# Peptides against a protein of PDB entry 5VJI: the designs that were tried, part 10

Target 1, 62 residues: chain A of PDB entry 5VJI
Amino acid sequence: NTLVVLHKSGLLEITLKTKELIRQNQATQAELDQLKEQTQMFIEATKSRAPQAWAKLQASLT

## One batch from the design tools (peptide; made by RFdiffusion4, then SolubleMPNN)

Design b1_p10_6_s4 (from b1_p10_6, 5 letters changed)
Fold by OpenDDE base, seed 4:
Structure b1_p10_6_s4 (fold): chain B 62 residues (1-62), chain A 10 residues (1-10)
Amino acid sequence: as target 1 above (62 residues)
Amino acid sequence: EVAALLAALQ
């Protein structure tokens, strides 16, 4: 059957590894996006010097 | 079955 052929050819292992790498990539991308957002809030807080902007940044870090 | 394999990959 198809599963046996995929297993014996090594393609099943590659497929499963690819799936895991995609999952890890998605998780890392989410962390990167969060860091980018926090960086932007930091930049805005520095520019505005407004307590509200610093409060917004602080809330994002907790 | 191919359908079972596809389900396992989702």
Scores: peptide ipSAE 0.064, ipTM 0.735, DockQ to the pose 0.014
Fold by OpenDDE base, seed 1:
Structure b1_p10_6_s4 (fold): chain B 62 residues (1-62), chain A 10 residues (1-10)
Amino acid sequence: as target 1 above (62 residues)
Amino acid sequence: EVAALLAALQ
């Protein structure tokens, strides 16, 4: 049985751990992308000096 | 069963 061989060789554990690390990486990447977007809104707010831009930034920080 | 392993990896 292939599953038994994978388990006994340790490859199953490595495979499952790799899958979890990929999931964690994807979650961290999503947080990073959100931070990048917030940073861009901050830059635009400082450039425009418009209260609307600051309001948009504030709304994104919820 | 290989199909079960593949399903667990999705």
Scores: peptide ipSAE 0.068, ipTM 0.746, DockQ to the pose 0.015
Fold by OpenDDE base, seed 5:
Structure b1_p10_6_s4 (fold): chain B 62 residues (1-62), chain A 10 residues (1-10)
Amino acid sequence: as target 1 above (62 residues)
Amino acid sequence: EVAALLAALQ
């Protein structure tokens, strides 16, 4: 049984751990991307006197 | 096949 061999060799554990790390990395990357976007909106809002820029930032933080 | 099993586990 291939599954049994993979389990006993430790390769199954490595595979599952790798899958979990990829999932965690994807989640962290999504948070980072959101923060980057919010940072950009903040910069634009501070450089602009347009209320629209602040409205965009506020909407992103809700 | 190992490839099919690994694909199913991911």
Scores: peptide ipSAE 0.074, ipTM 0.750, DockQ to the pose 0.015
Fold by OpenDDE base, seed 3:
Structure b1_p10_6_s4 (fold): chain B 62 residues (1-62), chain A 10 residues (1-10)
Amino acid sequence: as target 1 above (62 residues)
Amino acid sequence: EVAALLAALQ
């Protein structure tokens, strides 16, 4: 059985760990992208001096 | 079975 072979070889553990690391990487990347977006909104708020830009930033910080 | 492995990878 393929599953038995993969388990005994250690490849199953590596595969499952890799899958989990990919998931965690994707989650971290999403958080990073959100932070980058928030940072950009902050920069735009400081540049524009418009209250609307600050309101937009505030709304993003949920 | 291979099908079970594929399902576990999804």
Scores: peptide ipSAE 0.069, ipTM 0.748, DockQ to the pose 0.014

Design b1_p10_7_s1 (from b1_p10_7, 7 letters changed)
Fold by OpenDDE base, seed 1:
Structure b1_p10_7_s1 (fold): chain B 62 residues (1-62), chain A 10 residues (1-10)
Amino acid sequence: as target 1 above (62 residues)
Amino acid sequence: SLAAVQAILS
């Protein structure tokens, strides 16, 4: 059947590896997005010099 | 079949 052909050709292994790499990439991107948000809060805290902005950053790091 | 490939990617 189709799955047997994919397995024997090596395409199944490549497909599954590709899926895993996409998953890992998405997880890494999520971490990067969080870091970007935290960086923005840090920038805002330094600009405003308001304790509220620092408190917001603090909360994001807990 | 295409359905078999879709099952792998889902």
Scores: peptide ipSAE 0.093, ipTM 0.744, DockQ to the pose 0.017
Fold by OpenDDE base, seed 3:
Structure b1_p10_7_s1 (fold): chain B 62 residues (1-62), chain A 10 residues (1-10)
Amino acid sequence: as target 1 above (62 residues)
Amino acid sequence: SLAAVQAILS
């Protein structure tokens, strides 16, 4: 069957590895986006010098 | 079958 052909050709392994790399990439991207958001909160905290801005940043650092 | 492949890729 088709699945057996994919397996024997090595394409299934490549496909599954690609899926895993995409998943890992998505996880890394999420971490990067979180860091970007935290960076923005840091910038806003330094600009405003307001305690609530620093509290907001601290709350995000979990 | 195509359905079997799609099940693996989903």
Scores: peptide ipSAE 0.091, ipTM 0.736, DockQ to the pose 0.016
Fold by OpenDDE base, seed 2:
Formats: C-alpha cells, structure tokens, sequence
Structure b1_p10_7_s1 (fold): chain B 62 residues (1-62), chain A 10 residues (1-10)
C-alpha cells in the first residue's frame, strides 16, 4: 500500500523529520519573537524614562 | 491508504 511504499523509499522518514524540524523552527521562532518584544520594551523604557514603561518590561520578564 | 498517510502527517 501507499504507506509501505513511502516507508521503503525513505520518503516517510524524510517527511517525519521535516515535520519535526518545522516544529522546532516554530518553537525557536516563538522564543525569538518574545526576545524581540522584550528588547523593544527595553528600548522604549530607556527612551521614555517613564516608570510605566519599566513596569511593563519587568512584567514581561516574569 | 492515502487516509492513513494523512493521519500520520496530522
């Protein structure tokens, strides 16, 4: 059947590995996006000198 | 079957 053919050809292994790499990439991208946001909040806090901006940054780090 | 393959990819 189709699954057996995919397995014997090696395509199934490649497909499953690709799925895992996509998952890992998505997780890493999420962490990177969070860091970018935290960095932006830090920049805004330093520019505005507003206590509220520092409070937002602190909250994001918890 | 194709459905079985799709289930694995889900």
Amino acid sequence: as target 1 above (62 residues)
Amino acid sequence: SLAAVQAILS
Scores: peptide ipSAE 0.091, ipTM 0.739, DockQ to the pose 0.016
Fold by OpenDDE base, seed 5:
Structure b1_p10_7_s1 (fold): chain B 62 residues (1-62), chain A 10 residues (1-10)
Amino acid sequence: as target 1 above (62 residues)
Amino acid sequence: SLAAVQAILS
């Protein structure tokens, strides 16, 4: 049984842990990307001083 | 089987 061999060798645990770390990394990356986008909108709002830019930022934070 | 492993890892 391949699964039994994988389990007994410890590779299953490593593989499952790796999968979990990848999932966590993806979640963290998504949060980081959102923060980067919000930061960019903030920068644009400060540069333009246009109410539309601030409105975009406000919408992203809600 | 490989299918069994894939089922666990999915």
Scores: peptide ipSAE 0.096, ipTM 0.744, DockQ to the pose 0.016

Design b1_p10_7_s2 (from b1_p10_7, 6 letters changed)
Fold by OpenDDE base, seed 4:
Structure b1_p10_7_s2 (fold): chain B 62 residues (1-62), chain A 10 residues (1-10)
Amino acid sequence: as target 1 above (62 residues)
Amino acid sequence: LAAAVAAILS
């Protein structure tokens, strides 16, 4: 049984930890992407000085 | 073995 071999060799634990780290990395990346988008909206709001751009940014922060 | 690892990671 390959699962038994993985377990006894310690590779199963490493594989499961790797899977968890990938999941955490994806979650952190999603938060980072959201922050990047909010930052871009902030930049656009400062450039345009249009109230609509500020409203868009404010809506994203709720 | 490689297939088993891939299945776990997926």
Scores: peptide ipSAE 0.209, ipTM 0.837, DockQ to the pose 0.019
Fold by OpenDDE base, seed 3:
Structure b1_p10_7_s2 (fold): chain B 62 residues (1-62), chain A 10 residues (1-10)
Amino acid sequence: as target 1 above (62 residues)
Amino acid sequence: LAAAVAAILS
């Protein structure tokens, strides 16, 4: 069957590894996006010096 | 074969 052909040709391993790399990339990107958001909140807090902005940042870090 | 690959990636 097709699965056996994929396995014997080595394409199954490549496909599974590709899937895992995509998953890991997505997870890393999500963490990076969160860090970017936290960085932006930090920048806004320093600019405004408003206690609300610092409270917002603190809430995001907890 | 392509369908099998697509099923694995989905």
Scores: peptide ipSAE 0.209, ipTM 0.838, DockQ to the pose 0.019
Fold by OpenDDE base, seed 1:
Structure b1_p10_7_s2 (fold): chain B 62 residues (1-62), chain A 10 residues (1-10)
Amino acid sequence: as target 1 above (62 residues)
Amino acid sequence: LAAAVAAILS
């Protein structure tokens, strides 16, 4: 069947590895997005000089 | 074959 052909040709291994790399890329992107959000909160804290903004940043780092 | 690959990646 088709699955056997994929396995014997080596394409199944490549496909599974590609799927894992996509998953890892998504996880890394999520961490990057979180860092971007924290960076924005830091920028806002420096601009406003308000204790509330620093408290918000501190809470995000826990 | 292409459909099988797409199913694995999804």
Scores: peptide ipSAE 0.207, ipTM 0.837, DockQ to the pose 0.019
Fold by OpenDDE base, seed 2:
Structure b1_p10_7_s2 (fold): chain B 62 residues (1-62), chain A 10 residues (1-10)
Amino acid sequence: as target 1 above (62 residues)
Amino acid sequence: LAAAVAAILS
């Protein structure tokens, strides 16, 4: 049984930990992408000075 | 074995 071999060798634990780290990395990347988007909206708001741009930024922060 | 690992990671 391949699962038994993986477990006894310790590879199963490493594989499961790797999967969890990948998941955590994906979650952190999503947060980073959101921050990048919010930063871009802030930059655009300062450039345009348009109330609509500030409203868009404010909506993204909620 | 490689297929089993791939299935766990997916």
Scores: peptide ipSAE 0.210, ipTM 0.837, DockQ to the pose 0.019

Design b1_p10_7_s3 (from b1_p10_7, 6 letters changed)
Fold by OpenDDE base, seed 5:
Structure b1_p10_7_s3 (fold): chain B 62 residues (1-62), chain A 10 residues (1-10)
Amino acid sequence: as target 1 above (62 residues)
Amino acid sequence: LQAAVDAILS
């Protein structure tokens, strides 16, 4: 069957590795997005004298 | 083939 052919050709390993890399990339992207959001909140907090801006940042870091 | 790959990647 197709699965056997993929395995014997080495393409199954490549496919599974690609799948894993995609998952890792998704996790890294999520962390990056979170950092971007936290950075934006930090910028807003520094630009304003509003305590609520710092509260938002603090909440995001917990 | 594509269906098999999709199943593996899902």
Scores: peptide ipSAE 0.101, ipTM 0.760, DockQ to the pose 0.019
Fold by OpenDDE base, seed 4:
Structure b1_p10_7_s3 (fold): chain B 62 residues (1-62), chain A 10 residues (1-10)
Amino acid sequence: as target 1 above (62 residues)
Amino acid sequence: LQAAVDAILS
């Protein structure tokens, strides 16, 4: 069957590794997106000098 | 074939 052919050819290992790398990439991208959001909130807080903006940033870091 | 690929990638 297809699974046996993939295993014997070595493509199964490559496929499984690729799947794992995609999942790791997605996790890293999520962390990067969170950092970008926190950075934007920090920039807005410094620009506005409003306590509400700093409170919003603080809430995102907890 | 596609069903087998989907099973591997799930």
Scores: peptide ipSAE 0.089, ipTM 0.743, DockQ to the pose 0.018
Fold by OpenDDE base, seed 3:
Structure b1_p10_7_s3 (fold): chain B 62 residues (1-62), chain A 10 residues (1-10)
Amino acid sequence: as target 1 above (62 residues)
Amino acid sequence: LQAAVDAILS
């Protein structure tokens, strides 16, 4: 069957590795996006000098 | 390989 052919050809391993890399990439991207958001909140806090902006940043650093 | 399959499917 198809699974046997994929396994014997090596494509199954490549497919599984690709799926894992995509998952890891997505996780890393999510962490990067979170860091970017936190960085933006930090920048806004420094610009506004408003305690509310610092409180917002503090809340994000949980 | 079987472990990898199980990991991906889990």
Scores: peptide ipSAE 0.089, ipTM 0.753, DockQ to the pose 0.019
Fold by OpenDDE base, seed 2:
Structure b1_p10_7_s3 (fold): chain B 62 residues (1-62), chain A 10 residues (1-10)
Amino acid sequence: as target 1 above (62 residues)
Amino acid sequence: LQAAVDAILS
């Protein structure tokens, strides 16, 4: 049985841990991407001085 | 074997 062999060899635990780390990495990357986008909106708001740009930033933070 | 691997990675 493949599952039994993987378990006894320790590879199953490593595989499951790897899956979890990938999941956590993806979640962290999503948060990082959101922060990057918010940072860009902040930069654009400061450059344009347009109230709608600040409104856009504010909406992204809620 | 491949089916088992796919099940683990799903």
Scores: peptide ipSAE 0.086, ipTM 0.739, DockQ to the pose 0.017

Design b1_p10_7_s4 (from b1_p10_7, 5 letters changed)
Fold by OpenDDE base, seed 2:
Structure b1_p10_7_s4 (fold): chain B 62 residues (1-62), chain A 10 residues (1-10)
Amino acid sequence: as target 1 above (62 residues)
Amino acid sequence: LEAAVQAILS
């Protein structure tokens, strides 16, 4: 039985933990990407001094 | 059972 072999060898636990870590990594990466985008909007707002850029940033934070 | 293992690994 393949499942029994995986369980007995410890590979099943490692596999499941690895999948969970990948999931957590993906979630953290998504948050990081959002922060990067918001940071870019802030930079652009400061550079352009355009009210529209600040409005765009504000909308992204809500 | 093989399908179940594959589902876990996928």
Scores: peptide ipSAE 0.089, ipTM 0.750, DockQ to the pose 0.016
Fold by OpenDDE base, seed 4:
Structure b1_p10_7_s4 (fold): chain B 62 residues (1-62), chain A 10 residues (1-10)
Amino acid sequence: as target 1 above (62 residues)
Amino acid sequence: LEAAVQAILS
């Protein structure tokens, strides 16, 4: 029984933990990517001094 | 059994 072997060897626990870590990593990466995008919009807004650039940033934060 | 293992890994 493959499932029994995985469980008794401890590999099942490692596999499940690895899956959870991958999921958490993906969620954290998504948050990081969003922050990077918002930071870029902020930089562009400060450079352009254009109201539409600030409006774009504000829309991303709301 | 293999289907059960695959479900766990998916």
Scores: peptide ipSAE 0.085, ipTM 0.746, DockQ to the pose 0.016
Fold by OpenDDE base, seed 1:
Formats: sequence, structure tokens, C-alpha cells
Structure b1_p10_7_s4 (fold): chain B 62 residues (1-62), chain A 10 residues (1-10)
Amino acid sequence: as target 1 above (62 residues)
Amino acid sequence: LEAAVQAILS
């Protein structure tokens, strides 16, 4: 059947590895997005010099 | 088993 053909051809392994790489990429992207957000909050905190902005940044770092 | 293949690809 199709599953057996995929397995024997090596495509099943490639498919599973690809799915895992996509998952890992998504996780890394999420971390990168979080860092970008924290960087933006840091920039805003330095610009505003407002305690509220620093408090917001500190809360995001927990 | 097409359903199993689709599950893997999901």
C-alpha cells in the first residue's frame, strides 16, 4: 500500500524529519518574536523614561 | 492505508 511504498522509498523518513524541522523552526521563530518584542519594549522604555514602560518590560522578562 | 498517511502528513 501507499504507506509501505513511502517507507521503502525513504520518503516517510524524509516526511517525518521535515515535520520535525518545521516544528523546531516554529519554536525558534516564537523565541525570536519574543526577543523582538522585548527589544521593542526596551527601546520604548529608554525613550519614554517612564516607570510604567520599565515595569512593562520587567513583566515581559519573567 | 490512506487515512494513516494523511494523519502523518497532518
Scores: peptide ipSAE 0.088, ipTM 0.751, DockQ to the pose 0.016
Fold by OpenDDE base, seed 5:
Structure b1_p10_7_s4 (fold): chain B 62 residues (1-62), chain A 10 residues (1-10)
Amino acid sequence: as target 1 above (62 residues)
Amino acid sequence: LEAAVQAILS
């Protein structure tokens, strides 16, 4: 059957590995996006003398 | 079976 053919050809393994890599990439991208946001909040806090900007940054780091 | 394969590949 189709599943057996995919398995024996190696395509199933490649497909599953690719899906796993995509999942890992998505997780890493989410962490990167969070870091980018935190960096932006840090920049805004340093440019501002407003305590709420620092409070916002501190909240994001918890 | 085809549905199962598609579920794996999707």
Scores: peptide ipSAE 0.087, ipTM 0.747, DockQ to the pose 0.016

Design b1_p10_8_s1 (from b1_p10_8, 6 letters changed)
Fold by OpenDDE base, seed 4:
Structure b1_p10_8_s1 (fold): chain B 62 residues (1-62), chain A 10 residues (1-10)
Amino acid sequence: as target 1 above (62 residues)
Amino acid sequence: EMAELQALLA
């Protein structure tokens, strides 16, 4: 069947590796997005000098 | 049998 053909041709290994790389990429992207958001909060805190902005940043880092 | 492949990729 199709699964056997994929296995013998080596494409199954590539497919599974691709799936794993996509998963890792998604996880890394999520961490990067979080860092970008935290960086923006830091920038806003330095600009406003308002204690509320620093409180928001601190809450995001906990 | 694509169901086997679908299960593996889930």
Scores: peptide ipSAE 0.179, ipTM 0.811, DockQ to the pose 0.015
Fold by OpenDDE base, seed 3:
Structure b1_p10_8_s1 (fold): chain B 62 residues (1-62), chain A 10 residues (1-10)
Amino acid sequence: as target 1 above (62 residues)
Amino acid sequence: EMAELQALLA
C-alpha cells in the first residue's frame, strides 16, 4: 500500500519532518503576529499619551 | 490505505 511504499522509500520520514516544520513555522508566525500587535499598541500609546492606551498595552503583556 | 496515511498526517 501507499504507506508501506512511502516508508521504504524514505519519503514518509521527509513528510513527517515537513509536517513538523510547518507546525513550528505556524507557531513562530503566531508569536510574531502577537509581537507586531503589541508593537502597534506601544506606538499608539506613545502617540496618544493617554493612560488608557498604556493600560491596554500593559494588559496585552500579561 | 490513503485513509491511514491521512490519519497519520492529521
Scores: peptide ipSAE 0.177, ipTM 0.808, DockQ to the pose 0.015
Fold by OpenDDE base, seed 5:
Structure b1_p10_8_s1 (fold): chain B 62 residues (1-62), chain A 10 residues (1-10)
Amino acid sequence: as target 1 above (62 residues)
Amino acid sequence: EMAELQALLA
């Protein structure tokens, strides 16, 4: 069957590894996006000089 | 057979 063929050819292992790498890439991208957002909050805090903006930044870092 | 593969990749 198809699964047996994939296994014997080694393609199954590659497929599963690829799936895992995609998952890890997505997780890393999410962390990067979060950092970008935090950076933006920092920039806004410096611009506004409002305590509320600093509070938002602090909340995001905890 | 394809269902088994799809389950594994899900």
Scores: peptide ipSAE 0.173, ipTM 0.806, DockQ to the pose 0.015
Fold by OpenDDE base, seed 1:
Structure b1_p10_8_s1 (fold): chain B 62 residues (1-62), chain A 10 residues (1-10)
Amino acid sequence: as target 1 above (62 residues)
Amino acid sequence: EMAELQALLA
């Protein structure tokens, strides 16, 4: 069947590796997005000079 | 056959 052919040709291994790389990329992107959000909160805290903005940033870093 | 592959990739 098709699955056997994919396995014997090596394409199944490549497909599974690609799937894993996509998963890892998604996880890394999530971490990057979190860092970007924290960076934005830091920028806003420095601009506003308001204690509330610093408190918000501090809460995000816990 | 394609259903088997889809299940593996799910």
Scores: peptide ipSAE 0.174, ipTM 0.808, DockQ to the pose 0.015

Design b1_p10_8_s2 (from b1_p10_8, 4 letters changed)
Fold by OpenDDE base, seed 3:
Structure b1_p10_8_s2 (fold): chain B 62 residues (1-62), chain A 10 residues (1-10)
Amino acid sequence: as target 1 above (62 residues)
Amino acid sequence: ELEELQQLLE
């Protein structure tokens, strides 16, 4: 049984920890991408000085 | 033999 060999060698723990780190990395990347988009909307709001650009930014933060 | 490992990785 391959699973028993992986468990006894300690490779199963490494595999499960790696899976969890990949999941956490994906979640952190999604948060980073959202922050980049919000930053772009902030830059556009500051450049345009238009109330609608600030309203779009506010809607993205709620 | 790998099915048990695949299920644990899902």
Scores: peptide ipSAE 0.239, ipTM 0.832, DockQ to the pose 0.015
Fold by OpenDDE base, seed 1:
Structure b1_p10_8_s2 (fold): chain B 62 residues (1-62), chain A 10 residues (1-10)
Amino acid sequence: as target 1 above (62 residues)
Amino acid sequence: ELEELQQLLE
């Protein structure tokens, strides 16, 4: 049984920890990408001086 | 032999 061999060697723990770290990294990356998008909308709102760009930013923060 | 490992990796 390959699972038993992986467990006894400690590689199962490393494998499961690696899976969890990948999952956490993906979640953190999604939050970071959202923040980058919000930051870009803020920059565009400041440049355009258009009420519509501020409304778009506000809608993204709700 | 790998099916149990695959289930843990899902």
Scores: peptide ipSAE 0.245, ipTM 0.836, DockQ to the pose 0.015
Fold by OpenDDE base, seed 5:
Structure b1_p10_8_s2 (fold): chain B 62 residues (1-62), chain A 10 residues (1-10)
Amino acid sequence: as target 1 above (62 residues)
Amino acid sequence: ELEELQQLLE
């Protein structure tokens, strides 16, 4: 039984921890991508000075 | 034997 061998060697714990770290990394990457998009909307709002660009930024922050 | 590990990794 491969599962029993992995458990006894401690590799199962490492495998499960690695899976969780991958999931956390994916969540953190999604937050970073959202922040990059918000930063771009802020840059565009400052360039255009249009109320609509500020409204779009505000909607992304809610 | 790998099916049990696959289920745990879902």
Scores: peptide ipSAE 0.235, ipTM 0.831, DockQ to the pose 0.015
Fold by OpenDDE base, seed 4:
Structure b1_p10_8_s2 (fold): chain B 62 residues (1-62), chain A 10 residues (1-10)
Amino acid sequence: as target 1 above (62 residues)
Amino acid sequence: ELEELQQLLE
């Protein structure tokens, strides 16, 4: 049984921890990408002075 | 033999 061998060697724990770290990294990357987009909308709102650009930023913060 | 490991990795 391969699972028993992986468990006894400690490789199962490393594998499961690696899976969890990948999942957490993906979640953190998605939050970072959202923040980058919001930052870009803020920069565009400040440059354009257009009420529509501020409305887009406000809608993204909900 | 790998089915149990696959379920843990889902």
Scores: peptide ipSAE 0.242, ipTM 0.834, DockQ to the pose 0.015

Design b1_p10_8_s3 (from b1_p10_8, 5 letters changed)
Fold by OpenDDE base, seed 2:
Structure b1_p10_8_s3 (fold): chain B 62 residues (1-62), chain A 10 residues (1-10)
Amino acid sequence: as target 1 above (62 residues)
Amino acid sequence: ELEELQKLLA
């Protein structure tokens, strides 16, 4: 069947590896997005000098 | 038949 052909041709391994790389990429992107948000909160805290902004940043670093 | 492959990739 198709699955057997894909396995013997090596394409199944490539497919599974690609799936894993996509998953890892998504996880890394999520971490990067979080860091970007934290960076923005830091910038806002420095601008406002408001204790609330620093508290918000601190809470995000948990 | 692709059903087996689809389940593996799910």
Scores: peptide ipSAE 0.197, ipTM 0.817, DockQ to the pose 0.015
Fold by OpenDDE base, seed 1:
Structure b1_p10_8_s3 (fold): chain B 62 residues (1-62), chain A 10 residues (1-10)
Amino acid sequence: as target 1 above (62 residues)
Amino acid sequence: ELEELQKLLA
């Protein structure tokens, strides 16, 4: 049985850990992407000096 | 043989 062989060899644990790390990496990447977007909105708000740009940034932080 | 593993990884 393939599953038994993987378990006894230790590869199952590594596989499951790898899967979890990929999931965590994806979640962290999503947070990072959101932060990058918020940073860009902040930059645009400082450039435009328009209240609407600041409102847009504020809305993104909720 | 791989069905159980596939279920675990799903």
Scores: peptide ipSAE 0.192, ipTM 0.816, DockQ to the pose 0.015
Fold by OpenDDE base, seed 5:
Structure b1_p10_8_s3 (fold): chain B 62 residues (1-62), chain A 10 residues (1-10)
Amino acid sequence: as target 1 above (62 residues)
Amino acid sequence: ELEELQKLLA
């Protein structure tokens, strides 16, 4: 069947590795998005100079 | 017979 052919040709391994790389890329992107959000909260905290904004940033880091 | 592959990738 098709699965057996893919396995014997080595394409199954490449396919599974590609799937894992996509998953890892998504995880890394999520971390990057979190950092971007934290950076924005930092910028807002410096602009407002309000303790509440700094507290919000601190809460996001812990 | 792609169902087996689809199940593996799911």
Scores: peptide ipSAE 0.193, ipTM 0.816, DockQ to the pose 0.015
Fold by OpenDDE base, seed 3:
Structure b1_p10_8_s3 (fold): chain B 62 residues (1-62), chain A 10 residues (1-10)
Amino acid sequence: as target 1 above (62 residues)
Amino acid sequence: ELEELQKLLA
């Protein structure tokens, strides 16, 4: 059985750890992307000095 | 042979 071989060789643990790291990386990347977007909205708000831009930023900070 | 592994990785 392939699963048994992977388990005994330690490759299953590596595979599962890799899967978890990919999941964590995806979650962290999503948070980073959100922060980047919020940063851009902040920059735009400072440039425009328009209340609407600040309101847009505020709405994103949830 | 790979069905159990695929199930685990799903």
Scores: peptide ipSAE 0.191, ipTM 0.814, DockQ to the pose 0.015

Design b1_p10_8_s4 (from b1_p10_8, 5 letters changed)
Fold by OpenDDE base, seed 3:
Structure b1_p10_8_s4 (fold): chain B 62 residues (1-62), chain A 10 residues (1-10)
Amino acid sequence: as target 1 above (62 residues)
Amino acid sequence: ELEELQALLS
């Protein structure tokens, strides 16, 4: 049984940990991407000085 | 043989 061999060798634990790290990395990357988008909206709001741009940014932060 | 591993990783 391949699963038994992986478990006894310790590779199963490494595999599961790797899977979890990938999941966490993906979640962190999604948060980072959202922050980047919010940062861009902030920059655009400062450039335009338009209330609508600030309202758009505020809506994204809720 | 790999079905259990695939299920665990899914």
Scores: peptide ipSAE 0.216, ipTM 0.828, DockQ to the pose 0.015
Fold by OpenDDE base, seed 4:
Structure b1_p10_8_s4 (fold): chain B 62 residues (1-62), chain A 10 residues (1-10)
Amino acid sequence: as target 1 above (62 residues)
Amino acid sequence: ELEELQALLS
């Protein structure tokens, strides 16, 4: 059984840890992307005289 | 042979 051999060799632990690290990386990347988007909205709001730009930014921060 | 591992990783 491949799974049994993988477990006994210690490679299963490495595999599961790798899966978890990938998951964490994806979550962190999503947060980073959100921050980048919010930063862009902030920049646009500072350049705009339209109150709608600030309202859009505020909505994104909820 | 890899079905069990695939199930675990799914």
Scores: peptide ipSAE 0.215, ipTM 0.827, DockQ to the pose 0.015
Fold by OpenDDE base, seed 1:
Structure b1_p10_8_s4 (fold): chain B 62 residues (1-62), chain A 10 residues (1-10)
Amino acid sequence: as target 1 above (62 residues)
Amino acid sequence: ELEELQALLS
């Protein structure tokens, strides 16, 4: 069947590895997006000098 | 033909 052919050709391993790389990339991208958001809150805190802005940043650092 | 592969990737 198709699965057997994919396995014998090596394409199954490549497919599974690709799926895993996509998953890892998505996880890394999520962490990067969170860091970008935290960076923006830091910039806003420094600009406004408002205690509330620092509180928001502190709350995001979990 | 692809049901087994789809199940593996799901």
Scores: peptide ipSAE 0.214, ipTM 0.827, DockQ to the pose 0.015
Fold by OpenDDE base, seed 5:
Structure b1_p10_8_s4 (fold): chain B 62 residues (1-62), chain A 10 residues (1-10)
Amino acid sequence: as target 1 above (62 residues)
Amino acid sequence: ELEELQALLS
């Protein structure tokens, strides 16, 4: 069947590895987005100089 | 038959 052909040709391994790389890329992107959000909170904290802004940043880092 | 492949990639 198709699965057997893909396995014997090596394409199945490539496909599965690609799937895993996509998953890892998505995880890394999520971490990057979180860092961007934390950076924005830091910027806002420095601008406002309000304790609640710093508290919000601190909560995001815990 | 592609159902097995689809199941593996899901």
Scores: peptide ipSAE 0.214, ipTM 0.826, DockQ to the pose 0.015

